# Designs tried in a protein design run: peptides against a protein of PDB entry 3PBP. Part 159

Target 1, 203 residues: chain A of PDB entry 3PBP
Amino acid sequence: LNEKDLNLILNKSLVMYESLDSTTDVIVKRNVIKQLQFVSKLHENWNSRFGKVDIQKEYRLAKVQGPFTINPFPGELYDYTATNIATILIDNGQNEIVCVSFDDGSLILLFKDLEMSMSWDVDNYVYNNSLVLIERVKLQREIKSLITLPEQLGKLYVISDNIIQQVNFMSWASTLSKCINESDLNPLAGLKFESKLEDIATI
Target 2, 203 residues: chain A of PDB entry 3PBP as posed
Amino acid sequence: LNEKDLNLILNKSLVMYESLDSTTDVIVKRNVIKQLQFVSKLHENWNSRFGKVDIQKEYRLAKVQGPFTINPFPGELYDYTATNIATILIDNGQNEIVCVSFDDGSLILLFKDLEMSMSWDVDNYVYNNSLVLIERVKLQREIKSLITLPEQLGKLYVISDNIIQQVNFMSWASTLSKSINESDLNPLAGLKFESKLEDIATI

## One batch from the design tools (peptide; made by RFdiffusion4, then SolubleMPNN)

Design b2_p27_7_s4 (from b2_p27_7, 13 letters changed)
Fold by OpenDDE base, seed 3:
Structure b2_p27_7_s4 (fold): chain B 203 residues (1-203), chain A 27 residues (1-27)
Amino acid sequence: as target 1 above (203 residues)
Amino acid sequence: SELEEIILKAVGKKAEFNAKVKKKEEE
């Protein structure tokens, strides 16, 4: 953790705090407030050069894990079980796509529309994972694992019994990233959310 | 389409959040 990272977390925490209103879930509200308090204290200590800041030992940054909701959920997948989950970076600004695999060989590509806070109450932890469906890719294989490479934006590697396949969604993710970063949604009009599938290696 | 609208809304929310964060960075 460096000063730049801490500042970013602080600014995110401030924005989250300012977004709280009467309709916000009580647990979410509590977590956001606690996060802001914690990060603010860390920031103060950093600026004053008090002690070492190790955020990882105390609390984890929010990431997509555990229970989540998907909108819309593909009806065809109701009878199948999720097997793997992965998060893929699509730009250097930490925009991400979430991928979930199912035991029917399907992959769903998802977008997280809500910013999560750190969990401060472990006993009453509620996952605030809201995900939007972007694309479904049908591989019709048993998916053993999902692999991502940090240096490869918008690429997911799918390992099955006999083959490694690459899913490349930069065709639409680049536009998505631009829209997010520039606050201009116009380029999304008419955009096709179709990923490219390629065989990489036989195993 | 309905899906398109859902995506647009989601991306819009994220864009707004990021914009607010950028404003905070400038303060």
Scores: peptide ipSAE 0.495, ipTM 0.918, DockQ to the pose 0.813
Fold by OpenDDE base, seed 1:
Structure b2_p27_7_s4 (fold): chain B 203 residues (1-203), chain A 27 residues (1-27)
Amino acid sequence: as target 1 above (203 residues)
Amino acid sequence: SELEEIILKAVGKKAEFNAKVKKKEEE
C-alpha cells in the first residue's frame, strides 16, 4: 500500500460515509464509520512510525466473496452449485467483472454495483455484496479452475478436464468501462453482451 | 429488456460512485 492507494481508500471511505442515511442498515453504517475512522487515522500517521499498520486482512475482506446476491439469478442455475469465482480487470483503473462458475458448466459474468467496506465485525457483518448478471456462458464442462492474467484485460481462462478455453469479453467490457469512467451511459444502448469463446490448448 | 435495464441501473450507480470519488481526489 502506497500513499496513492491510501488516498483512494480514504476517498472511497468518505464517499461511502456520505452516502449513509436513515435507511442504511445499522451494521453497514457502523462498519462504514469504523472504516472511515481507521483509514483517517492511518492517513494522519502515514510516513510516520505508524505508517506500517497492517490493513491487509480488513482490505481482503472487502473483496468479492460469498455469500452474495445476484440479480437476476438465472432460474436454470437454482439447482446447481457455484464452484469457482474470479475477478477480471477490464481497465487500468478499478473496474472489474466477477465470474462465477457452476457445476453444470455454466459461467456467469457479473458486475458489482456496490462498493464494499472493510469488514470490522466479521461475525455479524452482512456483506453489501450485490452483483448484477451480464452474461451467461454455457461451457457444459466440469470447470476445474478459473485463471486470470493481470496483463490481459477482460480475459478469463477456464480450465476443464482436457482443455483450456479463453473467454474474452472486451467486446462489451470496454464500453462498460468507458461508461463508468465517463459517467455516460448512452453507449450501453444496444450493446450486445456476448463474449468470445476460444479454445487455447488441449491438456 | 429487463436485464438491460438492470445492467444500466447498476452501471449508473457505479459511475456515480466513481464520479464522487474522483471529485474527492480533486479536492
Scores: peptide ipSAE 0.496, ipTM 0.918, DockQ to the pose 0.840
Fold by OpenDDE base, seed 2:
Structure b2_p27_7_s4 (fold): chain B 203 residues (1-203), chain A 27 residues (1-27)
Amino acid sequence: as target 1 above (203 residues)
Amino acid sequence: SELEEIILKAVGKKAEFNAKVKKKEEE
């Protein structure tokens, strides 16, 4: 992390801490507190000379990696198994979409409405995940992997047996990003959450 | 639709969170 990133994490951690209440899970509370303590300590000891603090492990654990809850969960997918997961940035402000693939060839695009804390006890941590279904894309093929490119916002590459396809959801993600960043939800009215699917290459 | 309402609520929560973070940045 650089200084800017550290500050962001600190501020997020503060907000998370301040959001804790009596209804918050005890493990979540503990993790949020530990995160705040950790990040605060890092911030206090920040030395610009080094320019970077290595906290990749803890940061990684704050990413969506399951288990998590999805609301609403498509009933037709109850009998299928999730196969891949990816996170796609939709702007430079760390807004992102989560994609999960299933063995029926479906992709679900999900939105995180809650910020997750770093995991400090991996074995016992209950992820405070709340993922909302935005779109289901049916590819009708076996999905081998999901790939994202950091420089390509709102784009997901899906690798199947003999084809690479691009899922582009910037048609709605740009609006979503704007709504989040500007705290104006009006543009969401009437917005169609339909991604564009394009064949990129055969393999 | 119900789904749209769920999405709207979720986005609202995130927007609020981000706004709070931004406020912290300004402090």
Scores: peptide ipSAE 0.496, ipTM 0.918, DockQ to the pose 0.845
Fold by OpenDDE base, seed 5:
Structure b2_p27_7_s4 (fold): chain B 203 residues (1-203), chain A 27 residues (1-27)
Amino acid sequence: as target 1 above (203 residues)
Amino acid sequence: SELEEIILKAVGKKAEFNAKVKKKEEE
C-alpha cells in the first residue's frame, strides 16, 4: 500500500461515510464507520511504524466474492451454479466489470453500482453487494477458469475445454467509463451491450 | 427498457460516487 492508494481508500471511505442515511443497513453503517476510523488512523500514522500494517486481507474481502444480488437475475440461470468470478478493469480510474461464469457455459457481465466497505466482521457482515446485469454471453462450454490481465482493459480470457477465448467488451465499456468519469449519462442512450468473442488459442 | 433503466441508474450512482471522491481528492 502506497500513499496514493491510502488516500484513495480514505477518500472513498469518507464518501461512503457521508452517504450513510436512515435507509442504510445497520451492519453496513457499522462497517463503514469502522473502515473510516481505521483508515483515518492509518493515514495519520502513515510515516510512523504503523505504515506497514498489512491490510491486504481486509482489502481482499472488499472485493466481490459473494454472496451478492444481481439485478435482474436471469431466470434461466436459477438452476445453474456459478463456477468462476473475475473482475476486469475498464479504465485507469478503478472502474470495473464483474464477470461470473456458470456451469451451463454462460458468462454474465455485471456492474457494481455500490461501493463496498471492508469486512470487519466476517461472520456477521452483510455485504452491500449489488450488481447490475449488463450482458449474458453464452459459450456453451465447460468454463474451467477466467483470466484477466491488468494491462488489458475490458478483456477477459475464458479457458474452456481445449480453447482459450477472449471476451472483449470495450465496445460498450469505454462509453460506460466515460459516463462514470464525466458524470454524463447521455452516451448510454442507444448503447449496445454486446461483447466481442474471439478464439485465441487451442490448448 | 427496464434493463436500460436499471443500468442507467446504476451508472448514475457510480458517477456520483466518483465525483464525490474526486472532490475529496482536491480538498
Scores: peptide ipSAE 0.494, ipTM 0.918, DockQ to the pose 0.840

Design b2_p27_8_s1 (from b2_p27_8, 13 letters changed)
Fold by OpenDDE base, seed 3:
Structure b2_p27_8_s1 (fold): chain B 203 residues (1-203), chain A 27 residues (1-27)
Amino acid sequence: as target 1 above (203 residues)
Amino acid sequence: MKEEIEKVKKQLETKKGIGKFLIERNS
C-alpha cells in the first residue's frame, strides 16, 4: 500500500459518507462512519507505525469473502455449489474481476459494479454486495483450486486433478479498465466477453 | 482534494454504468 492507494481508499470512503442521508439504514450509516474514521486516522498517521499494515490486502480479502449477489444468476447453476473464489487484478490500480467456481466445473467471471465496504460492528455485514455476470466458462472438470499471480494481470490459473489451465480475459478486461480509468463507456460497444483458455501443464 | 473526489465519483458512476450494460447484455 502506497500513499496513492491510501488516498484512493480515503476518497472512496468520503464519497460513501456523502451518499448517506436521513433515509439510510442506521447500521449502514454506522458502518460507513466507522470506515471513514479508521481510514482518516490511517491517512493522518501514515508515516507512523501504521504505515506497515497492508490494509489493501486485508480489505480486499474481507470484501471477497462476504456474502454477495450475482446478477443475473445463471439458472443452470442453481443446483450446484460454489467451490472456490478468487479475485484477479486487471490493472495496476484497484480494478479487479471476481471469479467463482462451481462443482459442475463451471467458472463465472463477475464484475463489482458497486463499491463494497468493510464490516465493522456487525457480523456478516454487507451493504453493497452486487456482482454482475460477465462470462461463464465451462471446464467440465473438478476444480481443486484457483490461483492468481499479482504480476500477471487478467490471468487465472485453474488446477484440476491432472491439468493446470490458464484463463486469460485481458482481451476484454483491458477495455473495462480503460472505461473505468477514463470514465468513458464508449469502448464497450461491440466488445466481446470471451476469455482464452489454455493448457499450461499436465500434472 | 476536491478534484480527486470528483474523479472518484465519476469512476464509481462508470462502474455502475458498466454493470447496467452487462446486465442488459445478458437479458
Scores: peptide ipSAE 0.653, ipTM 0.944, DockQ to the pose 0.870
Fold by OpenDDE base, seed 2:
Structure b2_p27_8_s1 (fold): chain B 203 residues (1-203), chain A 27 residues (1-27)
Amino acid sequence: as target 1 above (203 residues)
Amino acid sequence: MKEEIEKVKKQLETKKGIGKFLIERNS
């Protein structure tokens, strides 16, 4: 995490705070306020605490902390159980895709269309837990683990019993990143959300 | 700071828009 990332988190927290209104639940208000206070303190003490505060851990937890609502949830997966979850960076601006694997060998790639906050006072607090379905990839094998490499954008490594496969979704994720960064939805028109699956190694 | 906040706001709205787009596509 660098200063730029921290500033982004701060700004997101500010935006979340500003989104609060009279109709907002009291618990939500309190949580968002605490989020902002925490991030603000981190920002103020960034230089002095550099190397001592694992901000990445807390931020990561906020990003991937469930439970989530998936929309639409694939009906075919209702009878199956989620086995693994991973987050994959698609750019250097902390935009990411969430991936969930299921025991039928399916992967779902998900987009976080809403910002989430950390839980502070309430156990299992979830605010804006929306995940939107991008793509379903059927591997037809038992998925043991999901691995991501920070230096490899838009790539997910899937480990099964005897094989490591790479799911590469930069074909569409680059466009998605561009849309976000430029605040322009136009490039989505005609975009195909089809990831590339490749065998990497036999194990 | 205001400019940065506005940028973030725009990005958040864009993300919402992407979400809607994807939902519609998968419906």
Scores: peptide ipSAE 0.655, ipTM 0.945, DockQ to the pose 0.889
Fold by OpenDDE base, seed 1:
Structure b2_p27_8_s1 (fold): chain B 203 residues (1-203), chain A 27 residues (1-27)
Amino acid sequence: as target 1 above (203 residues)
Amino acid sequence: MKEEIEKVKKQLETKKGIGKFLIERNS
């Protein structure tokens, strides 16, 4: 986490704060305010080693920590259990795709359409933990782990018992990145959300 | 700073739009 990342978090927190109105739930209001206060404090203490550590920790939790709602949730997966979760960067602006694996060998690629907030004073507080289905990839293997490499945008490595496979989704993720960065939805028209699956190694 | 905040706002709205698009696509 660098200063740019911290500024982004701060700005997101400010946006959330500004979105508060008379119709906003009291719990939400309190949580958003506390988050803004916390992030602001961390920003002020950016030069401290301790502050940097705390920021990194909280940032990681906000990125990966559930629970999440998935919409639509594939009906075929109702009877299966999620086994792994990973986040994959798709650009240098920290846009990312969330990937969840299931014990049936399925991999779902998900988009965060809402900004997540941390829980502060309410047990099991969930706000804006929304994930939207992009693509389902059926590997039909037991997935042991998901690995991402920061230097490899839009690539996910799936480790099974005897094979490492690469899922490459930059074909569509680059377009998503463009849409977000340019605030333009037009490039979505006609976009195919089909990832490339390749065997990398036998293990 | 204000400009950056506005940019973030636009990006957030765009993300919401992408979400809606994807939901409709998968419906």
Scores: peptide ipSAE 0.654, ipTM 0.945, DockQ to the pose 0.900
Fold by OpenDDE base, seed 5:
Structure b2_p27_8_s1 (fold): chain B 203 residues (1-203), chain A 27 residues (1-27)
Amino acid sequence: as target 1 above (203 residues)
Amino acid sequence: MKEEIEKVKKQLETKKGIGKFLIERNS
């Protein structure tokens, strides 16, 4: 975690705090407040080793792990079980795509349209667990693992029994990144959400 | 800092908008 990342977390926490109103759930309020307090303290003590370690741990735990909702959930997958989950960075601004694999050999690529809060008071507390379906990729093979490389934006490596495949979705993810960074939805018009699948190696 | 916060707010709204767009597309 670098200063930029910490600032982003702080700003997100501030925005979440400012979004609180009289209708907000008490648990949510408490959680958001505690998050803001913690992050603020870490920001003040940025030069401390302790702060760096703690924020990294908590930030990692705040990554999408479930429980979460998928909207819409593909009907074909109702009878199948999720096997792996991964997050893939699409830019240097911490925008990411979530990928979930299923035991039918499907991958779903998902967008986090809501900001998730870290859990502070309640075990397994999740706020804004919304994931939106972008694309389903059918591999028709048993997926053993999902691997991402930090230096490779918008790329997911899928490992099966005898093959490694790359899913590259930068064709549309770059546009999503642009939309987010520029706060403009116009580039979405006509965008095709079709990832490229390539065989990388036989194993 | 205020400007940064406003930027984040806009980004969050944009993300919501993207979500809505995607949902509508998949409906």
Scores: peptide ipSAE 0.655, ipTM 0.945, DockQ to the pose 0.917

Design b2_p27_8_s2 (from b2_p27_8, 13 letters changed)
Fold by OpenDDE base, seed 1:
Structure b2_p27_8_s2 (fold): chain B 203 residues (1-203), chain A 27 residues (1-27)
Amino acid sequence: as target 1 above (203 residues)
Amino acid sequence: MKEEIEKVKKKLETKKGVGKFLIERNS
């Protein structure tokens, strides 16, 4: 965590706070407010020289949200279990894709379209917990691990029993990144969300 | 600061739009 990251978190929390209205659930309101209070205090107590922040004890009890949902969830995966998860950066602006593998050998590439907060007020807090399906890649292999390299944008390495495969999705992720960064959805029209799968090495 | 916040807000709204687009495409 650096000052830039902290500022971004603060700004996101402010935006979430500003999004609250009369239709917002009271639990959501309390949770968003609590998070804003927390990040504001972090910002106030930030020591940029040493990368330190004074955290009050009251804020240490925050929890990660409950289970996430995938929308739409592929029907074919309904009876299968997720095995691995990875996040892949697609640009230098902190845009990322989430990848989840399943025990049927499928990979799903997911987009986080909503900003999430931690749980501050209640157990099993759930809000903005959906991930959006981008693409399903069928490997039909037992996936052992998912590896990403920070210097390689939009690339995922999938390790199976006998092979390392690369999933490269920059063909569409570059456009997606541009859409987000420029706040323009027009380039999405006609975009094909088809990743390239390549065998890298046998193991 | 205000400008930066507005930029973040716009980005987040765009992401929501991307989500809606993708959902529609995959429905």
Scores: peptide ipSAE 0.583, ipTM 0.938, DockQ to the pose 0.899
Fold by OpenDDE base, seed 4:
Structure b2_p27_8_s2 (fold): chain B 203 residues (1-203), chain A 27 residues (1-27)
Amino acid sequence: as target 1 above (203 residues)
Amino acid sequence: MKEEIEKVKKKLETKKGVGKFLIERNS
């Protein structure tokens, strides 16, 4: 965590706070407010000289939200179980793709279209926990691990029993990144969300 | 600071738009 990241988190938290209105669920309000308070305190206590934030006791009160959902959920995967998860950077900014593997050998690439807050006070807090389906890639292999390299944008390495495969989705992710960064959805029109699969090594 | 917040807000709104687009496409 650096100052830039902290500022981003703060700004996101502020935006979330500003989005609250009279119709917002009380539990959501509470969580968003607590998150903002926490992040604000972190920001105030940021020591740029040491790159440290004094972690207050309040941090211990925050939990990651429960399970996420997929929208739409592929019907073919209803009988299968998620096995691995990875987050892949698609640009040098803030944009990421989430990948989930299933025990049928499928990979799903997911987009986080909503900002998730932490869970603070309420057990089983769920808000904005839906990820959007981008693509399903069928490998038909037992997926052991998902590996990402920060220096390799839009690439996912899939490790199976005897093979390492690379999933490269920069063909569409570059456009997606551009859309987000430029706040223009027009380039999405006609975009094919088809990743490239390549065998990297046999193991 | 205000400008930065507005940029973040704009990006978040765009992401929501992307999500809607993808949902519609996959439906």
Scores: peptide ipSAE 0.583, ipTM 0.938, DockQ to the pose 0.900
Fold by OpenDDE base, seed 3:
Structure b2_p27_8_s2 (fold): chain B 203 residues (1-203), chain A 27 residues (1-27)
Amino acid sequence: as target 1 above (203 residues)
Amino acid sequence: MKEEIEKVKKKLETKKGVGKFLIERNS
């Protein structure tokens, strides 16, 4: 965590707060407010000299939200179980893709289109927990693990049996990144979401 | 500060738009 990241989190929390209205669920309102309070306190207590903040004990009770939903969920995967999850950066501006593997050998690439807050007060808090389907990649093998390298944007390494494969989705992820960063959806028109699969090594 | 917030807001709205686009594509 650095000052830039903290400022971004604060601004996101402010935007979430501003999105609240009379139709928003009371539990959601309370959770978003607590999120904003926490981030604001972090910002106030930021020590730029040491790159750290003092956190009150009460705020340490926050939990990661879950479970997630997928929209649309591929019908062919209804009877299969998710096995691994990974997050892959697609640019230096913190845009990322989520990848989930299934026991049928499928990979789904997912986009987080909504901002997700931490869970503060309520057990099993669920809000903005949906992920959007981008692409399904069929590997037809048992996936043991998913590996990402921070220095390699838009690349996912899949370990199965005795083989390492690379999934490269920069062909479309670069355009997606541009759309987000420039706030322009036009480049999405006609974009093919087809990742490249390559064998890297046998182990 | 206000400009930064507006920039973030715009980015978040764009992400929502991306999501909508992808859902429609996969329907």
Scores: peptide ipSAE 0.579, ipTM 0.937, DockQ to the pose 0.898
Fold by OpenDDE base, seed 5:
Structure b2_p27_8_s2 (fold): chain B 203 residues (1-203), chain A 27 residues (1-27)
Amino acid sequence: as target 1 above (203 residues)
Amino acid sequence: MKEEIEKVKKKLETKKGVGKFLIERNS
């Protein structure tokens, strides 16, 4: 965690807080408030000189939210099991794609359209836990691992059997990134969400 | 700071819009 990341988290938490209204569920309100309190405290206690934060014990008890849903979930995968997960950066503005592999050899590329908070004080807290389906890539082989390289935007390396393959989705991810960063959805019209698969090496 | 927050807000709203678009596309 660096200062830039902390500022982003703080700003997101503030936006979430400001979105609260009379119609918001009480549990959600409490959770968002707790999240903001935590992040604010982190920011307050940030030692920029050393990149350290002193966190009170009570705030360390927060849990990651789960489970997640995929919308829509591909019907063909109902009977299959997720095997790997990876997050791939698509730009320098902290936009990212989530990739999940399944034991049928499928890759699902997912978009996080909603901001999630940590779970506070409530067991099994679930809110904004959906991921949106972008693309399904069928490899028809056992996927052993997913590898990403920070310097390579919009690229995922898939290791299966004795083959390393690259999935490159910058053809559409660049446009997606632009849409998000410019707050303009128009470029999405007619966009083809088709990633390029390439064999890289045999191992 | 306020300006930064507004930027983040716009970004988050846009992401919601992207999500909606994608869902509709896949429906």
Scores: peptide ipSAE 0.582, ipTM 0.938, DockQ to the pose 0.904

